# Peptides against a protein of PDB entry 5IXI, part 20

Target 1, 141 residues: chain A of PDB entry 5IXI
Amino acid sequence: TPLLDASSLEYLFAQGQYDLVKCLAPIRDPKTEQDGHDIENECLGMAVLAISHYAMMKKMQLPELPKDISYKRYIPETLNKSIRQRNLLTRMRINNVFKDFLKEFNNKTICDSSVSTHDLKVKYLATLETLTKHYGAEIFE

## One batch from the design tools (peptide; made by RFdiffusion4, then SolubleMPNN)

Design b1_p11_4_s3 (from b1_p11_4, 5 letters changed)
Fold by OpenDDE base, seed 2:
Structure b1_p11_4_s3 (fold): chain B 141 residues (1-141), chain A 11 residues (1-11)
Amino acid sequence: as target 1 above (141 residues)
Amino acid sequence: SKSLEEFFSSF
């Protein structure tokens, strides 16, 4: 993996978020039902990374974030549409799992400061490479 | 979820 300066990393991170959400970098096709579930979880993880990064940049703790904070704006729009079509109990489960992981992860990023914004950007971009079909091939090969 | 835990295991 080539070394990126801070400015380049910031740019790629912002662009990567946009590409994932807008499906300009489509997520990979699932090979099995379990693979599909794993892909969905990775997307939720990406949302946690993005939100945590936002909170850190704004020097906000999780309780200071909007009460209705959600993964909806941080996952592929196609996946968001799919989730909205699922039954109430399923959507509640997804929301609860997401909020629990967001809370737990923010202990590491905001409370304990064991993870930096730099770490989040690197993890985010590295995950995009494996989560999407062909994203970042020229950058990470 | 185990998948999410694995996702963040590198941190």
Scores: peptide ipSAE 0.149, ipTM 0.808, DockQ to the pose 0.650
Fold by OpenDDE base, seed 5:
Structure b1_p11_4_s3 (fold): chain B 141 residues (1-141), chain A 11 residues (1-11)
Amino acid sequence: as target 1 above (141 residues)
Amino acid sequence: SKSLEEFFSSF
């Protein structure tokens, strides 16, 4: 992979978030029901990365974030619409999974290791390559 | 969840 300077990485990270949420970089088609579940979990993971990056850039601790923080602004709009159609228990489960995911990542990775905002951006972009249909091939080839 | 742990295994 080519070396990206800080300014280029920052730009690509911002653009990647926009492309994912607006479905300009559409997520891959699930091959099985389990694959669909994995894709949704990856999207929740992307939300965790984006939120963690935001918090770190603002020098905020996780408890300082709004208590009602949600994945909704950080996942593909199509997926968000799909989730809204599901039953209440399913939506509650997804929300709980996300909150536990965010907490787990913060406690075990951000607080306990030397993960930087740079690392988060790299992981985000690398995941976009595999999560979406044809995104970023020219960057990682 | 194993899938979530795998997601962040690169860190």
Scores: peptide ipSAE 0.141, ipTM 0.802, DockQ to the pose 0.670
Fold by OpenDDE base, seed 1:
Structure b1_p11_4_s3 (fold): chain B 141 residues (1-141), chain A 11 residues (1-11)
Amino acid sequence: as target 1 above (141 residues)
Amino acid sequence: SKSLEEFFSSF
């Protein structure tokens, strides 16, 4: 990005992941039920980004990822708790959606190499700005 | 990137 050097981007990406998961950068309040669903999907997307970035940095292939890889450690803890309280069918659906998106996106990152780790960091931080209540304004202003 | 935007649009 033209705004940040590599060191700054790396720092902000790491800090952003921490802030999202620990709810130090709390996700925005949903305006509607559909908005709430969109927010949750964006959180799952953030998990996909984080995992894909990790895999790329470690030069791992998709089959090398754990079979039981989950979004749980990559989404806001509050959302994780909420999902855990939902019924089995709902949790299964969420798991399937996540795994499908992870597989699809990993084709574009690890397999096809059409997305770089730099791209992932930028997208992650940009999404944090819109996903959370107050995050990222100083970066994108 | 464009690929990332397409990815997030699927959510």
Scores: peptide ipSAE 0.095, ipTM 0.759, DockQ to the pose 0.155
Fold by OpenDDE base, seed 3:
Structure b1_p11_4_s3 (fold): chain B 141 residues (1-141), chain A 11 residues (1-11)
Amino acid sequence: as target 1 above (141 residues)
Amino acid sequence: SKSLEEFFSSF
């Protein structure tokens, strides 16, 4: 696996976010119901990574983030459409899962500072490779 | 969930 310089990593991270949301890098097909749930959670995780990276770059903490912060603009458009069609209770559950996820991760990034922006970019791209169909293989092989 | 715990395990 080749070592990426800072500028290359920044570029790939930005492009990866765009590719995921716009479905230019489509998510993999679920093999089971549980796999589908895992894929959804990974997408929510990707949203948390993107938001956390933004917050860290702006030197913001969780209380400074918008109260209505959402995963919607940070997940694949196809998944976003799917979620919006689900019933109210399901959407409420997803919102709660995301908020808990973001809160927990914020403790490790902004508060604890155990995770750097570099770590977030690497994790994002690595997850993008496994989450999507045939994406990023040339970067990590 | 186990999935979320696994997601954070790399950090």
Scores: peptide ipSAE 0.125, ipTM 0.792, DockQ to the pose 0.554

Design b1_p11_4_s4 (from b1_p11_4, 6 letters changed)
Fold by OpenDDE base, seed 1:
Structure b1_p11_4_s4 (fold): chain B 141 residues (1-141), chain A 11 residues (1-11)
Amino acid sequence: as target 1 above (141 residues)
Amino acid sequence: SEILKKFFSSF
């Protein structure tokens, strides 16, 4: 893991979330259709990390989160717009994937307290480097 | 799904 002080890590994590959603750190171009699907799944994973971090910071359990919790606020706006244009069945599938991912992640990681907010931030930033075109190289150099 | 599995394994 990168050696960052707590303040730097907190700042970078917040900035990274903002940059990802606002597409200031644009996601990488897919090389294939499957790669595009993988990128979308990574974005859903980023949403899970962000939500889980939020929940942990607020000391909330997953059942206490809004029932209509969604990935929408936590993924690139361009991807969100793309998903909105897809048909109902596709959107349902994506929503199911996200909800299953969130539930599974919380069951295996958050609920058993095996992961800290620090770990989530590190994972988030590390994923940004691979998910986006040019982001984060300075963090791990 | 392969990506998701790798995502989990990172922890």
Scores: peptide ipSAE 0.114, ipTM 0.810, DockQ to the pose 0.612
Fold by OpenDDE base, seed 5:
Structure b1_p11_4_s4 (fold): chain B 141 residues (1-141), chain A 11 residues (1-11)
Amino acid sequence: as target 1 above (141 residues)
Amino acid sequence: SEILKKFFSSF
């Protein structure tokens, strides 16, 4: 993990979220069909990280989050638009995957306090490096 | 899930 002071980490985490969602740091091209599926799942994972970080900062438990909580504002806008164009069954599947992902992460990792907000920020930034084209190379090299 | 295990393996 990179060695960053708290202020720098907070800044980079916020900027990274913005860059990912606004596609300023575009996601990498898939190498295979399975890789494309993995990339989308990683994006859903990024949403889980961002939402969990928010919840932890607000000292909210998962049941206190809105029932209709969605990945939509936490994934690349291009991917969000792509998903909206897919058929109903596919969209339902993606939503179910995300919901299960979020629940499992919170139940197995967040509720026992084994992961801190610091850890979430580090993981988020580390994932950005591999998920996007050339992002953060100067920081993680 | 396998997705979660892979994604959060660094934790």
Scores: peptide ipSAE 0.120, ipTM 0.813, DockQ to the pose 0.565
Fold by OpenDDE base, seed 4:
Structure b1_p11_4_s4 (fold): chain B 141 residues (1-141), chain A 11 residues (1-11)
Amino acid sequence: as target 1 above (141 residues)
Amino acid sequence: SEILKKFFSSF
């Protein structure tokens, strides 16, 4: 993993979020149906990281976040559109998975201060590398 | 969940 100063890491994290959501760094093609499900779950995880980072930067606890907090703004737009087309029960399940993930992540990692915003940025970028087709190839080579 | 395990394992 390349050593980055704080400003470089902050820039790459912000740019990475933008690239993922705007599909400028497209997610990798699924190899199987299970792989496709794993990719979507990783995207939900990316949303959890992004939201948790936001909350930490704003010094907000999970209960202070809006009740309708959602993954929608933190996942690839193409995936968001796909999910919106699925039936209500499927969408409810995805929402539940995300909310449970966010709650558990914050309770066991963020709230006990075992993870810093720096760690979240690193994890985000590391996951982004494997989740997308060729993102960061020039940086991580 | 398995998703959580994957993310928690790196911390």
Scores: peptide ipSAE 0.120, ipTM 0.816, DockQ to the pose 0.579
Fold by OpenDDE base, seed 3:
Structure b1_p11_4_s4 (fold): chain B 141 residues (1-141), chain A 11 residues (1-11)
Amino acid sequence: as target 1 above (141 residues)
Amino acid sequence: SEILKKFFSSF
């Protein structure tokens, strides 16, 4: 992985978020049903990273975030559309998974200051490389 | 959770 200065990392992180959500960097095709579930969970994880980075930059704690915080604007639009057409119980489960994911990450990592905004950007971009079809080839070669 | 451990194992 090449070294990136602070300005380059900030730019790539911002652009990567945009590319993931707008499907300019499309997520990879699932190989199995379990792989599809793993991909969706990784997308929820990407939402947690993005939200956590935002909160840290704004010096906000989890309780200060909006009560209706959601993964919806932080995941690929295609996945968001897919989730919205699923039945109520499935959507409720996904909402609960995300909320538990965010809460646990905040409690065990952010509150302990064991992860910096720099670490979040690096993890986001590294995950983006493996989650999408071709995105990482240009950045991490 | 197991999903969180897997996702953030690199930290």
Scores: peptide ipSAE 0.120, ipTM 0.814, DockQ to the pose 0.564

Design b1_p11_5_s1 (from b1_p11_5, 4 letters changed)
Fold by OpenDDE base, seed 5:
Order: C-alpha cells, then structure tokens, then sequence
Structure b1_p11_5_s1 (fold): chain B 141 residues (1-141), chain A 11 residues (1-11)
C-alpha cells in the first residue's frame, strides 16, 4: 500500500467520491447474479464510509444524523436510477439494509473511536479500486 | 458479506 501524505489523501478521497457518484469511474461488470448483489452492497458500503467520514468531520454522532439519511447521493448515479426503478418492496429492503449497515458500522467502529477519518479515506480509496473497472491502478501499483 | 469485509478491514 502506497504512503500518501495528508493533502494527497484528502484530494484523492474527494475526487474518488465524485468519480464514483458521477460514474466517471464506472463500477465493474458483475460476473454472476450474486456478484451483482455484492457490488451493490459494496456501493452501499461506500456510502456508509462517506457518510461516516462526514459525520466525524462534523463531530456528529449517528443519532444526530438526519433520520432520512440516504445512500442516494453517495452511490453511482446509474445504480441509484436502477434502484428507483425497482418495486416498492425491493426499495424498502434496500433502504432497510443500508440503514442497518450504517447503524452497525457506527456502533461497532465509529463509536469506539478506533477509526479515524484518515482510515476511512484509505478504506474508501482501496474499495474504490476494487469496485471500479480501472480506477486507482496507477496509484496503488 | 460487504459489511463483514468493511468491518474486518478495521479490526
């Protein structure tokens, strides 16, 4: 894993979020149906990381976050559009999965103060590299 | 799962 200075990491983290959401760094093609499901869950994980980072930067605890907090602005726009086209029950399920994911992550990780914003950035970028087709190759090589 | 992978990366 390459060593990045703080300023470089901050830049890459911000750019990575933008690239993922705007589909400038497109997510990889699923190999199977299960792989597709895993990819979506990874995207939800990316949203959890991004939101948690935001919360930490604002010194906010999970209960202080809006109850209607959503993954929508933190996942690829293509995926967001896809989810919006699914039936109500499916959308409800996804929303519940995400909210449970966010809650569990914050309860088990963020609240312990064992994870820093630095760690979240690193994990975000590392996951981004595995999730997308070609992004980050030159950075991690 | 994605959740497990995310957690395991920090522990």
Amino acid sequence: as target 1 above (141 residues)
Amino acid sequence: SAMERLFNSFY
Scores: peptide ipSAE 0.234, ipTM 0.841, DockQ to the pose 0.561
Fold by OpenDDE base, seed 1:
Structure b1_p11_5_s1 (fold): chain B 141 residues (1-141), chain A 11 residues (1-11)
Amino acid sequence: as target 1 above (141 residues)
Amino acid sequence: SAMERLFNSFY
């Protein structure tokens, strides 16, 4: 549990989302091809966290979310552009993986009320620190 | 996978 108060955590969470998407906090360089895949999956995970947080804040259930809910606006813009350049089958696979993960996460954590918005923010920022090149050092100092 | 680790970290 971080020592951040609620207001600070909320601010940092919002700023972190913005920085990740806008690539102001650039994701780390992959060391290998597999590492690149892991980074992409981490970004998709960040999208799951962000969407889940949004849903919880709006008191929305997963079925109430738009059917076209996507990771696109919740991942780094550079990654989004990269994915859009991939072939249809690859994009379909990514979409399917993401939707399945979002559904599973929501069913097992959000619907069960086992995870709070606070927990999501903490996890988001913690992951952001590991995912990006230089972000988060001051947060956990 | 990274996504699996992220998911499992909440349990």
Scores: peptide ipSAE 0.249, ipTM 0.848, DockQ to the pose 0.661
Fold by OpenDDE base, seed 4:
Structure b1_p11_5_s1 (fold): chain B 141 residues (1-141), chain A 11 residues (1-11)
Amino acid sequence: as target 1 above (141 residues)
Amino acid sequence: SAMERLFNSFY
């Protein structure tokens, strides 16, 4: 596969975020109920990557982020709507899982400066390829 | 898990 320069990577990362959230790059159809759960967790992971990238670019630490920071703006809109329709306890669980995920990721990878914004973009695009129906083929053909 | 995959990819 061809190497991407910094400018190309920045463009693809921005476009990928937009396409995922707006469902222009729709997530793949779940094969099983468990697969659906895995897809949801991968979307939460994508949100962690996106938020972490934002925080690093703004030179913000996790405590400086809004206390109500959530996955809602960083996952597919269709999935967000689905989650909103679930019962309160389920939504609380998802919120807690996400916040713990973000906190742990920040503590172990971001705070120690072992992960760069470049690394986050690469991981985001790589995960996007596995998560979506055809978008990955466009990027890595 | 997704968390494990995400973490392990950076270590």
Scores: peptide ipSAE 0.232, ipTM 0.840, DockQ to the pose 0.547
Fold by OpenDDE base, seed 3:
Structure b1_p11_5_s1 (fold): chain B 141 residues (1-141), chain A 11 residues (1-11)
Amino acid sequence: as target 1 above (141 residues)
Amino acid sequence: SAMERLFNSFY
């Protein structure tokens, strides 16, 4: 794995977020029903990483984030459209799962300062590789 | 789970 300096990592992290959301780096096709659920959860995890990175860069705590914070701007647009088509109860569950996910991540890692912005970028890009069809090869070649 | 994998990567 090639070593990335700070400036390169910052660039790739920003570009990776854009590519994931805009589906320029399309997520892989699910192999099973469970695999589809896993992919969705990984995308929610990506949103948690992105929001946490934003909060840390702005030196903000979770309570200082907008009350309407959501995964919607941080997941693939195709997945967002898919979720919007689901029934109200399912959407409510997803919203609650995400909020709990973000809260737990913040409580266990961010609030304890055990995770740096560098760590978040690395984890984001590494997960992006596993989620997308071919983008990993482009990032780490 | 995805959450477990996310947390375990930082501990």
Scores: peptide ipSAE 0.236, ipTM 0.842, DockQ to the pose 0.551

Design b1_p11_5_s2 (from b1_p11_5, 3 letters changed)
Fold by OpenDDE base, seed 3:
Structure b1_p11_5_s2 (fold): chain B 141 residues (1-141), chain A 11 residues (1-11)
Amino acid sequence: as target 1 above (141 residues)
Amino acid sequence: SAMDRLFNSFK
C-alpha cells in the first residue's frame, strides 16, 4: 500500500475519529467475555491517542488539559451508553484504567517527544482497522 | 495486553 501523504492522513484521521465515536465504523463483536474487555480497553487506548494528539497539536501538556478530561467523548457512543448504565464500582474501575493508560502513555512517549502527531495518526488508524468490523480494509491492503 | 499494544511501535 502506498504511503499516504500528509493531507490524506490528516483527513483520514479526522474522519476515523468521527466514525468511531458515531459508530459509523462499528466495533467488532466480542467472541468471549475476555475479548469484550479487550475491546473496551482498546477503545480506552483510542481515547488516549486522540487526546494526546489534541494536546500535541495545541502544544499543551496533559496537566494543562481540563481536570475532568475523560474517555467519554472519544469512544463509541454505544459503548459510552453501556458504561453509564453499569454500577458505580465498575465505572470507577474503568475510569482508573483510562487514567492509568493516559498517564503511562504521557510519561513514556509524549514527555520525551519520542512520538509525533504523524505517529499518532498512523497508530490510531491502524488500531481502528483491527478494532472495527470492516474499516480500513482498502487502506492497509 | 491493550497497554502493550498502545506502546508498541513507539519504541
Scores: peptide ipSAE 0.296, ipTM 0.856, DockQ to the pose 0.523
Fold by OpenDDE base, seed 5:
Structure b1_p11_5_s2 (fold): chain B 141 residues (1-141), chain A 11 residues (1-11)
Amino acid sequence: as target 1 above (141 residues)
Amino acid sequence: SAMDRLFNSFK
């Protein structure tokens, strides 16, 4: 991973979130149906990272977040639109997967490990690089 | 799995 000062990392993290959601950094093309499913789950993971970072920055515990906290604001807009078009059972399943991801991440990583907001930013950017087509190549070169 | 990858950097 690259050496970045705190200010640079903060900027890149914010920009990366914007680029992912606004599809300025488009996610990679799936190789198979299963790969497509994995990509969507990675996007849910990105939402978990972003929400966890938000909670930590606000000095909030995860249970203190609104009960209806959602991935919708933290995933690519195209994916969000796609999910909204799917049947009810599928949408419920996706929501349950996300909530499980968030809960497990909080319990097994945030609560059990010394994970900082710095670590979350690094993980977010690293995942963003692998998830998108060409984003961030210069950062990790 | 995606869950495993999510924890990868922290374990």
Scores: peptide ipSAE 0.291, ipTM 0.858, DockQ to the pose 0.640
Fold by OpenDDE base, seed 4:
Structure b1_p11_5_s2 (fold): chain B 141 residues (1-141), chain A 11 residues (1-11)
Amino acid sequence: as target 1 above (141 residues)
Amino acid sequence: SAMDRLFNSFK
């Protein structure tokens, strides 16, 4: 972007991932039960973005990633702990949603080379602003 | 949906 040079964007992207996972940038409080589900799905989307970025940087395709690749390392630790406590069917459903997100994103975006690592970083940071309570206020002002 | 936002936000 015109506002951020490449090095600044790379730094912010890395820091943003750390802050999200470590809950230093806590996700916003859900207003309703449905809002809570939306927040969780957004977190799964964040995992898709992060994994896709990783794969692109390593010049890897999704089939080349470990078969046990998961959202777990790419979502807030508090959410990860919460999901682990849910019943098997719920956990399976969440995993299926994530796998579907990743597959569709790969097929429709990454495989077509329609997005760059730059685009992924921008999308990730923009989503962080909306997903978390106070993150990025100074950056997006 | 989250999936829609994941895709449609890209120009």
Scores: peptide ipSAE 0.297, ipTM 0.858, DockQ to the pose 0.532
Fold by OpenDDE base, seed 1:
Structure b1_p11_5_s2 (fold): chain B 141 residues (1-141), chain A 11 residues (1-11)
Amino acid sequence: as target 1 above (141 residues)
Amino acid sequence: SAMDRLFNSFK
């Protein structure tokens, strides 16, 4: 983006991840049950972006990441706690959704070298703005 | 879907 220099973008990306996970930038309230599911899936997507960025920065391939890589540390802590309280089948389904997101994103974007770490930061922050209640307004203003 | 939004922005 022409609006942010590299150092600013790096800072905002790091801070955004922290704010999302620590619920300092709380996710927006769902308007419907389906909206709630969409929000959760967006959070899983945020995890995919964060993990992909990490892998790219470390010049690692996804298969080189731990086999138990999970969305857990990349989503809001409140959501993580909520998911942990759900039944096994539900948790399995959520994990499957995440794994599908990660796999497909890796195959169609990362492995194809069609996206850079810069692009991931921008996408992360843009999504964060839409996902949270009041975050990022000054950035996109 | 969230998955669609995950990809569309990079196309």
Scores: peptide ipSAE 0.298, ipTM 0.859, DockQ to the pose 0.583

Design b1_p11_5_s3 (from b1_p11_5, 3 letters changed)
Fold by OpenDDE base, seed 2:
Order: sequence, then C-alpha cells, then structure tokens
Structure b1_p11_5_s3 (fold): chain B 141 residues (1-141), chain A 11 residues (1-11)
Amino acid sequence: as target 1 above (141 residues)
Amino acid sequence: SAMDRLFNSFY
C-alpha cells in the first residue's frame, strides 16, 4: 500500500471520523455478545483518539478540556442511541470507563510527548479499518 | 482490552 502524505492523511482522518460517526463506515457485526462489548470499547477508544487529537491541536491538556467532554460526538450514532437507551448504572459505567480511558491515555502517551498528532491519525485509521466492515479498502484505493 | 491494544501499539 502506498504511503500517505501529510495532507492526504489529514483528509482521510477527518473523513474517517465523519464516516464512523455518521455510520457511513458501519462497524462490523458482532460475532458474540462479548464481541459486541469489545466493539463498543473499541469505539470508545476511537473517541479517545479523536479527543486527544483535538486537544493536541488546540494545545490543551486534559484538565483544560470542557467538563462536559464525552464520547457522544465521537462514536457511531447508532451506538450512541443504543447507549442512551440503557439503564442508568450501565450508562454510568460506560462514562466511567471512557473517562478513565481518556485520562490513562493522556497520562501515558500524550503528556510524555511520545505520541504525535500524526501517530493518532494513523492509529485512528488503522483501528477504523479493523472496526468497520469495508472501510479499509477505501483508505488504500 | 481495547485500552491495552491502544497502549501496546504506542509502546
């Protein structure tokens, strides 16, 4: 596969975020109930990547992010709708998992400057490929 | 876990 230049990577990253959220790149079908939970966690991971990228671009640290920062704008709309319909305890758990994930990621990767915005875009697109049904083929066309 | 996979890819 050809190496993407910076401008192409930026475009594909933006498009990938849009496609994931709008379900234009639908997530893969779960093979089991546990696989479904794993898929959801991967989506939360995608949100962590997207938010971290945003924060880095704005030169903001995690404590500087808005208090209402959430995964909601960064996960597939279908999943967001599903989560909203779940009971309070489940939603609280998801929120806690995400917040802990974001904090942990920020502390161990972003804060030590070991990860660049370039790295985040690459990881986002790579994960998007594995998470969705057919999007990987589009990236390398 | 998803977090482990994410971290392991950067280390």
Scores: peptide ipSAE 0.321, ipTM 0.872, DockQ to the pose 0.556
Fold by OpenDDE base, seed 5:
Structure b1_p11_5_s3 (fold): chain B 141 residues (1-141), chain A 11 residues (1-11)
Amino acid sequence: as target 1 above (141 residues)
Amino acid sequence: SAMDRLFNSFY
């Protein structure tokens, strides 16, 4: 991966979030049903990264985050729409999975100050590249 | 898992 200065990284991180959510950088097609589940979980991971970055920038710890914090604004809109159409039990499961994911990530990485906002941006962009069809090709070439 | 991949990247 190329070296990016702080300003470039900040720009790419912001643009990447926008592109993912707005489906301007569409997620890759699943190869199997399990792959589809993996893709959704990766999207939830992207939400965890984005929210954690936000929290760190605002100097907020997990208990200070709204109890109703959700992945909805941080995943592809197409996926969000899909999830909204699923039955209540499925939606509850996904919500619980996400909340556990966010909690675990914050407890093990953010709260221990082992991860910086810089690290989160790099990981976000790297994951975005693997998750989407063509995004990141120009960045990581 | 996605969680494992995310965690392993920072350790």
Scores: peptide ipSAE 0.318, ipTM 0.872, DockQ to the pose 0.550
Fold by OpenDDE base, seed 4:
Structure b1_p11_5_s3 (fold): chain B 141 residues (1-141), chain A 11 residues (1-11)
Amino acid sequence: as target 1 above (141 residues)
Amino acid sequence: SAMDRLFNSFY
């Protein structure tokens, strides 16, 4: 597998985000109900990575982000629509899970470690490979 | 969990 330079990585990261959200790179089919839950959590993780990358690029800390920051822009549109159809308590639970996820990631990884935007892009693309049906094969073939 | 996988990959 060839090494990617910085410009190539930036391009793939941007395209990967677009393809995931627009469902051009569809997420894999769940094998079980639990697998479906795992897939949703991975999507929330992708949102955490994307937001953290954005914050780092803008030199913003988590408290400086809008209080209504959400996963909605950073997950597949189909999943977002599905979540919006769920009851209030379920949506609140998902919101809390995401906010806790983002907070912990920011505190323990972004603030307390040497994690860079480069590292976030690599992790995003690597996770995208496992999450989608065939997109990863296109990247790493 | 997804959180564990995300955190552990950076440590």
Scores: peptide ipSAE 0.318, ipTM 0.872, DockQ to the pose 0.617
Fold by OpenDDE base, seed 1:
Structure b1_p11_5_s3 (fold): chain B 141 residues (1-141), chain A 11 residues (1-11)
Amino acid sequence: as target 1 above (141 residues)
Amino acid sequence: SAMDRLFNSFY
């Protein structure tokens, strides 16, 4: 459990989301093609965390979320632009992967009340550290 | 996988 107080954690979580999406905390350079895929999947995971946190804060169940909910607003803008340039089948696959990811996460974690918003924020920031080039240095000093 | 890491971190 982090030593951060609730207000600090809330601030860092909000700032981290902003920094990730706006590429102020740029994602790390892939070492291999597979690493690039892993990075993209981690970004999708970050979107799952962010959306799940939003849903929990609003006390919304997954079926109550918009049917067209997407990762697009929750991943780095550079990655979003990259995905938009990919062919239809690839984009469909990514969309399906994300939706399955979100559904499974909510079914296994959120719906059974095993995870709190606090836990999601901690996981988000921890993942952000591993995903970005320099952001971890600021949080975990 | 990213999904595995996400799930395993909460259990």
Scores: peptide ipSAE 0.324, ipTM 0.874, DockQ to the pose 0.584

